Peptides against a protein of PDB entry 9GMZ. Designs and how they scored, part 121

Target 1, 343 residues: chain A of PDB entry 9GMZ
Amino acid sequence: TGFPLELLTRPATERLAYFENYTVAHPRLKEVYEILMRTIAEPAGASFIFVYGASGVGKTTLRLRVEQKLTELALPKLESDRARVPVVGIEAIAPESRYFNWKEYYTRALITLEEPLIDHKFDYGVRGISRDNFGKINVESKVVAPALRRALENALIHRHPDVFFVDEAQHFGKVASGYKLQDQLDCLKSLANMTGILHCLLGTYELLTFRNLSGQLSRRSVDIHFRRYCADSPEDVQAFKSVLLTFQQHLPLAETPNLVDHWEYFYERTLGCIGTLKDWLKRVLSDALDREATTITLKDLQKRALSVAQCQKMFKEIQEGERQLSETEADVQNLRSALGLGA

## One batch from the design tools (peptide; made by RFdiffusion4, then SolubleMPNN)

Design b2_p16_1_s2 (from b2_p16_1, 7 letters changed)
Fold by OpenDDE base, seed 4:
Structure b2_p16_1_s2 (fold): chain B 343 residues (1-343), chain A 16 residues (1-16)
Amino acid sequence: as target 1 above (343 residues)
Amino acid sequence: IEPPPSVSEPVEPAPL
């Protein structure tokens, strides 16, 4: 079944919001979702989960779906434990400076953790952190990063989320000259250890650098590769076409566009990344709704497509990440063989 | 609470 036909009589804003909120449960998303949910339920002494994959593969969609499901599962328990937050999710900001802003990170994490609906005022034990009359956290400019860290540690312990999500986590890799990436990892590791809270870092293949630098993190981490669809796999091409068919049925337009016939062009401009595809279709749908158009044309698609130069850059970044993973898999097999373990 | 976003399984395309 496609979109609700009643949407054709609704405002453009409701039609766009329908498509924005629509998610295709494509095979790679389902696989990674199931692995992630299982790992959160049974972390087996892990302190970190790393979810890595191409930009626009759908990591943010995965996070939001897991956050939603964990919230739904926690609802019966939240009635008895009013202090508990089931899940916390933030996006790491790209620093304007050459170094990651820990003060901003801790502030945003505190603001997200302390939703206004929590009746239990927590004392952060830090001067210059307060709640306003609306229950929002205010952090005075004089509060230093080490104090904000202690406030976040205390808040995480008190609220005891099942997981703490950090999206775009590759931004932790942005270190100033003279600092080591290891110091950033040791900071995160210390936060997870002090709180006992499972951390899930979602990001690009730049997260693989974190995996390789800390043999100690590796012992307490679970790795999840969120793969794109590959054009050299017939099964992946079929799955990508099925996603296009599903999206064309769920575009709230009077005439169903034929996206599947243009699958190669969609693949060329998305590199098999479903998030990139969805964001492209959102832009094109918005333009079509603004014109009161009955359907989407190839010209409408071309107007909002990523440039060939952008796709070439993104593809090089993907190929480098996929290469690093393939080399790591080969190194594991070589190590097993050298240890006298079967392949 | 915004209604949960709709999740749907991919539909197999008709053979071209």
Scores: peptide ipSAE 0.015, ipTM 0.528, DockQ to the pose 0.232
Fold by OpenDDE base, seed 5:
Structure b2_p16_1_s2 (fold): chain B 343 residues (1-343), chain A 16 residues (1-16)
Amino acid sequence: as target 1 above (343 residues)
Amino acid sequence: IEPPPSVSEPVEPAPL
């Protein structure tokens, strides 16, 4: 099964949008999706879920699929509870300064939570937060971060989402001192505890730094490792080739490109990260559509590939994250042995 | 919340 053949007669923008919206349900995505959905349904007193993995592994795709599914599952309840928002998802922004901008975070969270289309308008009890004539939230520059926090707490309680997603959550860790990092975590923990809303932080292996900072967070968090595909695993190589086969069938081109025969080159330049692969293919597809090309060639792939230097940098970051996790697994085994729990 | 932009149904990888 491939793309709808009718797309070949459609504008380049529609053909590109088809591929952009296309998602391969690869084994690691399915596994992490099922774990995350179960954890959201039955948090067992957890206040946090940490989803960590390589940059470009597919964390944003995971988030969007979970947001969609939670919205679908909530539809019957939204008829009776018009104030409810089933799920909220935001992206944490890299601070331009040495400090995470909580004011900006709270503002973005409020804007996302309080969409114009929501029927029941909520009064935040905060002067300088209003809705415009289009129902969009406006936050006056004079509103301070503690007031925005209280507004967000009240909005989260009133809208009662099943989960609050924060993508690129490693940006909370970009603070000038370890002391300030603890303060950021305590702030997030307090927000989750005061609202009773489950928070899911998605990010790179830099999120492991948050896990290590507080033995209290570990007691109220669930960890989900979104692994890349590894070339030393025959099963992972087969899964990666299967993803390439699926993508080649879903590229809306007149001639199906042979991606699978180049699997080693795709692996070299993606490190087994399916998001990185999709983004690469999207760039190459865009170039092919702009040229009205019938197919994609190896030369077209090479023009849009990440450089070897970029891949080497990304691989070092991955290896450090995977090492930290492997050490943690060894520490668990050592702890079990020390407790007299057999292997 | 507008459902996240219509993400196509996830398709399982084709078997090799």
Scores: peptide ipSAE 0.018, ipTM 0.525, DockQ to the pose 0.631; fails the geometry check
Fold by OpenDDE base, seed 1:
Parts: C-alpha cells; sequence; structure tokens
Structure b2_p16_1_s2 (fold): chain B 343 residues (1-343), chain A 16 residues (1-16)
C-alpha cells in the first residue's frame, strides 16, 4: 500500500498534487467526521454546530471531506432539483478593524452559493446584485450590508443547503466589545432561524469564548471537540506513529523516507496536529521535488520545521483551550453529581 | 541507546 509508482515518472506538480489531495483517515478525523455527518443528518432542532480545536489539527480537511460527502449523497437529487445546493462553505475573514465586516461576509457567502453553474437565475430582490454572462455574482459597491443579508437569506432559503460551514469562525469573536460580540451572535442566530439552515462554525479554541457568550445558543448547539494527539496517551502516540507511517508510504519519492523513527521530533514540531504535520511534509516534499531528490532527510525536515519559539507559542494557546474545556467538563460533572445523576 | 521496541506495524489508516 502506498502511492502509485507511475507518479515517479510524472512531473513534480502532479507528484505534489497527489500528496496535497491525499488524506489520512486518522482516528480523531474519523471520529469527528462521523459525529459531524450524523449531526448534519439529524440536527434534532439544533441551529448550530461548533467544531473547535487547535490550529492545524485538521478542521479545514474535515470541512472539505464533509462537503465532498454531502455533495456525493445529494447528486441523485440535484438532477431533479437544479435550485438545490447540498452544502455551502466559507472562511470568515479576520477583521481589519475592531469590527467584523458583515458586508464582506454576506458577499462571500452569496458568491459561494452561486458558484455552481445553476441555470436557474435567482432574483435576489436586491438592486445591484447581478449575474454576469459567466454566471458569477457581481455585487455593486452601493449595496449595503442589510440588503446583502436579505439576499443571503433568500438565497439560503432557495438553495436549501443541508449545512452552512463557516471556517475560522473565531474571527467573529475578534471584536473590541462584549455587546458587539453579542450583537454578532444574535445576527448569526437570526440568519440561521430565518433561513432554517443549520450553521457549522469551525474554529480554534478562541471559538469557545464566542460560544459561551450566548446561553441561548448553547441550548440549540452541538459541540464537537477536535482533539490533537497527546504524547501522554499510548493510544494517541500509536495513532500518531501510524499517521507518520502512512504519510511515509504516500510521499511520491523513489526511496521511502523513514519518518516513524523520528516520531518524537515530528511530535515536538506539530504538537500532535496532523494538519501541521501534513503542511510540513508538503513543504519538504516540494523542496525535494525541486531538487529532483530520491528521498527526504532529517536535514530537509529541519529546514522546514516550525521554530521552537513558534511551537512554544502554539502549545500555550492549546493548553489554555484544553484547560477551559476541562473546567467546563468538570462543571458538567459537578452539575450531574448535584442533580443526583451518576458520573 | 536501545533501538526503540519493534513497533507493531501501525495499521495503515485507510484514506478518507
Amino acid sequence: as target 1 above (343 residues)
Amino acid sequence: IEPPPSVSEPVEPAPL
């Protein structure tokens, strides 16, 4: 089991694209994928799903795989319902100011909903929103955020996606004042309620601060913690080594590099985050292909590794997020115990 | 430095 050997005769771009498109079904990704897919299929009156975890844990990979699967499952219905979009996914942009750019958010969401070559011209009922001859949405600069919101509400109702994904959703929380953050939560809640569309917010542990500000969202939200692999867990260490072995076999190089023997160094520089690991190996593979190298060495790995200072910063952010979750889990256990519910 | 114990071949996680 490994990469197709024919790739060794292919251009460096094709070899790199193979590795970029390759996804290891590691235990945490599989677990979160199955929970997310089940929750999307049976939301049980939830309006929100929160997926939180470390930067580089693989949240974007999770989103893309769920989007792919939802699209595949919808294909037979899309032939009959040309207006339907099975899933929509956007990335929330970091605010350039102390204010979230709702105009940009609504514009990006509208563009993403209409990127499919859907023959049905939907009239958004908003002047200054048009489709070009290529079917792309054009939003005139004069269109204000409240009008774009109404256009997005109408588009979401017309397209009926099974879920609306917002990646990097912690950026909603990067606002200067608590009241404005509440107004943003109420804005998202209103959008979900008005459209009937399930929203999935993916983000870092900073998303917990956003989630915790609305006791009303908590009643209509499902939480999914995308955990990293921990070096203090033998099972997590074994899973991490298994991921290294799989990547080792799927690097399209003439000589299979020994990654597994360096697992501690890979762990030190990824903190158990598989997305960070994949991005690191991708950079090293690109360098190896540019040199027409037969393999990768420890020196090649070291050249593209995150610095110790970067890892220390990332680790502090992870520890703070994991601590906040552990406190919340303890509060749930204390509440259960106080209610006479067994542990 | 003892060679790390023969890690039982980690079961290759199937591609998603």
Scores: peptide ipSAE 0.021, ipTM 0.544, DockQ to the pose 0.076
Fold by OpenDDE base, seed 2:
Structure b2_p16_1_s2 (fold): chain B 343 residues (1-343), chain A 16 residues (1-16)
Amino acid sequence: as target 1 above (343 residues)
Amino acid sequence: IEPPPSVSEPVEPAPL
């Protein structure tokens, strides 16, 4: 099954939007999706889920698909419970300063949690939080971080989402000292505990540093490793080729490009990260549509590929993250051996 | 979310 052939007669914007909205259910995405959905449904006393993996592995795609599914599952209940929000998702922004901006975080979370379409207007009990004429939350600059936290706690309790997503959560770790990082973890832990809302932090392997600093979070956290495809695994190579085959069938072009025969070049420039692959193909598709091209060429791919230097940097960051996970597995084994437990 | 097809599926691709 390929793209709808009617798209070939549609504007370039509709053709591009089709591909942007298209999601390949590749094995790793499906696996992580199923684990994440089960963990959200049955958290078993967990307060946190950590989803970590390479930049461009597809974490944002995972989040959006889970948000969509949770919304669909909640629709029948939302008719009776007009206060409920099924899911809330924010993207963490890298701090401009050596300090994490909690005021901005709480403000963004409040703005995202309070959709204008919610009939039930909540009073935050905080002066300087209002709704505009469109029902959008406005937070005055005079509102202090502790007041915004209380407003968010009350909003999360009242709206009772099944999960609170934080994408790019490694940005919580980008602080000047380990002590401040622990304080940030304690703040998030306190927010999750006070609200009873499950938090899912999605991030790069830099999130492992954040996760490892809190031995107390470990007892109340579920870890989900979103792996890339590895070229040394025949199964992973086959899965990666199947993704390329799917993408070539879903590129709304008059002539289906042969992406599969160039799988090694795609692997070289994506490191087995499907998000990176999709973003690359999206850029190339946009260029092809702008030229009214019938297909994509190797030259078009080369023009929009990541540089070798970018790939080398990304690969080094991946290898360090994969190494840290392997070291953690070895540490567990060493601990078991030291406890007199078998391997 | 549909699973990816098998690489053995017949595709008549244009060359890259």
Scores: peptide ipSAE 0.009, ipTM 0.522, DockQ to the pose 0.049

Design b2_p16_1_s3 (from b2_p16_1, 5 letters changed)
Fold by OpenDDE base, seed 4:
Structure b2_p16_1_s3 (fold): chain B 343 residues (1-343), chain A 16 residues (1-16)
Amino acid sequence: as target 1 above (343 residues)
Amino acid sequence: VAPPPSVSEPVEPAPL
């Protein structure tokens, strides 16, 4: 089963949008999705979920799929509870400064939580926060971060989402010189505790620094490792080839390109990260559609590939994260042995 | 509302 053949007669914009909206349900995505959905349904007193993995592994795709599913499952209840939002998802922004901008974070979180489709107007209890005639939130520049935090706490309590997603959450690690990363974590803990809302932080392996900073976090957190595919695993290589085969069938081109024969080159330039692969193929598809091309060539792939230097940098960052996790697994075994539980 | 993104299972490649 490939793309709908009628797309070949449609505008380039519709052909590109088809591929952009297409998601391969690859094994690692399914596994992490099932763990995350179960953890959201039964958090067992957890206040945090950490989802960590390589840049471009597909964390944003995971988030969007979970947000969609939670929304679909909530629809029957939303008819009776018009104040409820089933899920809220934001992306943490890389500040231009060296310091995480809490004012911007709280503003974006509040704007996202308070979408125009919510009939129930909420009073934030904060001067300088208003809704326009279209229901859009306006935050005056004079509103300070502690006031925005209180407005967000009140909004989260009132809307009661099943989970609050924060994508690119490694940006909370951007602290001033002399400030502790612990202070940022204590701020997030306080927000989760004051609202009773489960927080899911998605990010790179830099989130492992948050995992290690507090024995109180570990008691109230669930950790989910979103692994890449590894070339030293025959099963992972087969899964990666299966993803390439699926993508080649879903590229809306007149002639199906043979991506599978180039699997090693795709692996070299994606490091087994399916998000990186999809983004690469999207760029190449866009270029092919702009030229009215019938297929994509190796030359088209090479033009939009990450450089070897970029891949080498990304691979070092991945290896450091995978090493830290392997050390943690060894520490668990050492702890079990020291407790007399056996290996 | 954008149409829900299509989800497909990976097709197993025929053994090369």
Scores: peptide ipSAE 0.016, ipTM 0.530, DockQ to the pose 0.244
Fold by OpenDDE base, seed 1:
Structure b2_p16_1_s3 (fold): chain B 343 residues (1-343), chain A 16 residues (1-16)
Amino acid sequence: as target 1 above (343 residues)
Amino acid sequence: VAPPPSVSEPVEPAPL
C-alpha cells in the first residue's frame, strides 16, 4: 500500500501535509502507545507517568496520537458533559533564567484547557483572567503565579481530563540548584494531588535526573522508556528498514525512491530515532516538491542530513541516558537478588 | 563462511 496516487495532481502543500500527517506504527511507538494508553485507563493510584527517550525518538508523535485516541473515546460522554475536556497537552518552555517560569506555565496550561469552542464558561474566581469575544482566555500581566495556579487547579477539576501532558518536561529540571529542583517537583506533585488529575511528563533522558530526586514520586509514578532502534540488534535493524520501506511508499512522488538500500546512511544520521528520520524526509520532500522533482536522490538526502558533528553530540547524550538506565536496571536486579527474589 | 543470512525483506508496518 502507498500514498493516494491522486496526490500527484495536488498542490505541493497538500502533498507535504499528507506526509506530515502520516504516522508509521513502528514497533517501539506501538509498544509505548499501548503501555501509555493502558496506564492512563488504569493508573492504579499513580499520579505521574514519565515517558523518556532520545530527542527525536517520536515522543511528540506519541503524545498527539494518545490525545487523538482519548478524544475519540471521550466523544460519546462529551455530548452529555459539555464541561469535560478529555485530554490536555502543553510543552514546557526552557527557562530563560535560573528559574522555571511558573507564571508562563500556568498561563499556557489555562489557555490550552479553555479552547474557544467550550460552551460552558467557567469562572476561575481570579480577577484579570477573562475571555475575549471568541472565548479565548486572556490573562492580564498583573495576575501573579499563585493566582494562576488556583485558576489552573479549578480549571483542571472542572474540565477533569483523563491526563495532563507536559512535553519537553526536562525543562522543569533546568534550574540552578537541587533545592529549587525539589521545589519544582513539589509544585507538580501538589498540582496533581489538588486536582486529582494524572500527569504525564514526556522528555529526554535529562528527565531521569528530575525523576530520581523524589523517592516519594517513585511510589506514585509509572516509567515508560521510549527506546531508539539499535544497530547491534538484528530485530531493531529489521524494524528500522521496515520503517524506511513504509516511508518510501508514502512519499507522494511520481517515482518511488529507494530508501531501504541506504538504510545504514539513514541510521548513521538518525541514530535509530524515527522522529529525526521523518523530519529529515519531510525537509527532503519539501525540496523535491519545490523543484517539481519526480523523485529524491542520495544528493538530496545529503543536503538535508544532520552533520556528523551534530550526530556525534546527540549520540553522546543518548549513550549517557542509556547508561543511567542500565545502571538503574542493574540496581533493581541487585536489590532483587539481595531480597532473595529471582532475577 | 556461511553466506550472511538473507535479510528478509522489510515488512510494511500498519499506519497509526
Scores: peptide ipSAE 0.027, ipTM 0.547, DockQ to the pose 0.071
Fold by OpenDDE base, seed 3:
Structure b2_p16_1_s3 (fold): chain B 343 residues (1-343), chain A 16 residues (1-16)
Amino acid sequence: as target 1 above (343 residues)
Amino acid sequence: VAPPPSVSEPVEPAPL
């Protein structure tokens, strides 16, 4: 089954929005989704979940799908507990300055946790936090980071989400010269401990450097590797081709483009990352719709592809992350062997 | 509760 054929008579904006909202449940996404959902349901005393992988692997799609599912599962309880929020998800911002902006982080977290559609408005006991006429949180410039932290702690306790998501969490690792990454970890650990809320940090392989600095977080964290598809695995190649076949059927164009025959070119320019693939196809679809084109061509794909230099850079970052994980797995096997445990 | 972001139901890849 492809896209709804009635979309061909709809505005370009509706056709693009259909594809933007379309999600392929590819094997790696499904696997990580199932692990993440089980870990959220049964955290076993974990305070953190780390989800790491390549840039553009699909971590944001994973987050959004989990947020949707947790909301759906919470609906029967939310009828009785109107103060509860089932899940909260934010994106960590790359600091404009050489240090992470905790004031902005706490403000964004409060705004997201307190969206207008919550009937029960809570007072955080912090002067200079108010609601506008739409019920949106307004934070006065005079409110300092420690006050915003207390407001967020109170909000998280009161709203009691099953998980707090932080996307692009590698940005916590972006500290100024002389700041310790450990201080950022201790800050997050303190927030999780004070609220009792499970934190899920999603990010690139740069998140491994952040995770590995805290021997205390390792005892209270679950690690989930969101792998890309590898061209040396026949199963991964088949899954990648199946994703291309699905996307070509769901591009709202009059003529179905042949993506599958170009699978090697798609793999070369996405490194097996389905998010990168989707974003590429979205750009190409937008260009095709703007031209009222009936299909997309290899030339249209080439125009919006990442450059070879960009792919080479991204591939080096992936290989370094995959190497660090393989070394860690080997260290575990060596430790087991040294303990007289079977490999 | 704020509605979650609009995400379509995930579709399994078509078999080749």
Scores: peptide ipSAE 0.022, ipTM 0.531, DockQ to the pose 0.615
Fold by OpenDDE base, seed 5:
Structure b2_p16_1_s3 (fold): chain B 343 residues (1-343), chain A 16 residues (1-16)
Amino acid sequence: as target 1 above (343 residues)
Amino acid sequence: VAPPPSVSEPVEPAPL
């Protein structure tokens, strides 16, 4: 099963859009998806889910698939409850300053939650929040962060999403002092507790710092590790090769490129991260379509590869995250042993 | 709710 052959007669923009929208349900994505969907359905008093893993592992793809599925499952109930939003997902912005911009966060969350197409207009009880003629939320510059927080709390309670997603959530951690990070976590915890809405934070291994800073979050959080594929595991290597074969069949080119024979080079430049692989192939496909090329060559791949220095930096960040998790697993085992709980 | 960006159905990777 490959791409629709009719795409070969379509504009380069449609061919590129097909590949961009294409998702491989690789084993690690499926595993994390099933855990996340189960945890959202049965949170068991959890207020937070932390999904952490390497940059480019596929966390945004996971989020979008869960958002789609939660929307599909909610459709029959949305006919009776016109106020409900099944899911809300935002991406946290890297602060330009050493301080996280809570005003911007609350504004973006409100804009995303209160899409123009929602028939049931809600009054947030906050002066300076309005809808334009297109139903888009406008927040006046005079509205302060505490007022935006109250508006978001009221909107989340009224819209009652099954989960609130925050992608790139490591950006909350970019605060210059541990005290300010704790204050930020307490703000997020308070928002989740006041609304009764489950929050899912997706991010890099920098999210592990959040797990360690709040012994109260640990009792009300579920941790999900989105692992990369490892070259020391034969099963992981086979899964990675299978993903390459699938992408090879779904590149809308006249001649199927041989990606699988170059699997070691793809692994070297992606570190087993499927999102990094997809983004690389998208750049190479775009270049091939711009040249009206029939296929992709190793030279085309090399032109758009991450540099060795970029890969070395990314690998060091991954190794530190994987080490911290392995140490935590060992500490749990040591604690169990010390408590007289069998291995 | 803008439909989440039209994400194609996930396809399982082909076995080698």
Scores: peptide ipSAE 0.049, ipTM 0.681, DockQ to the pose 0.666; fails the geometry check

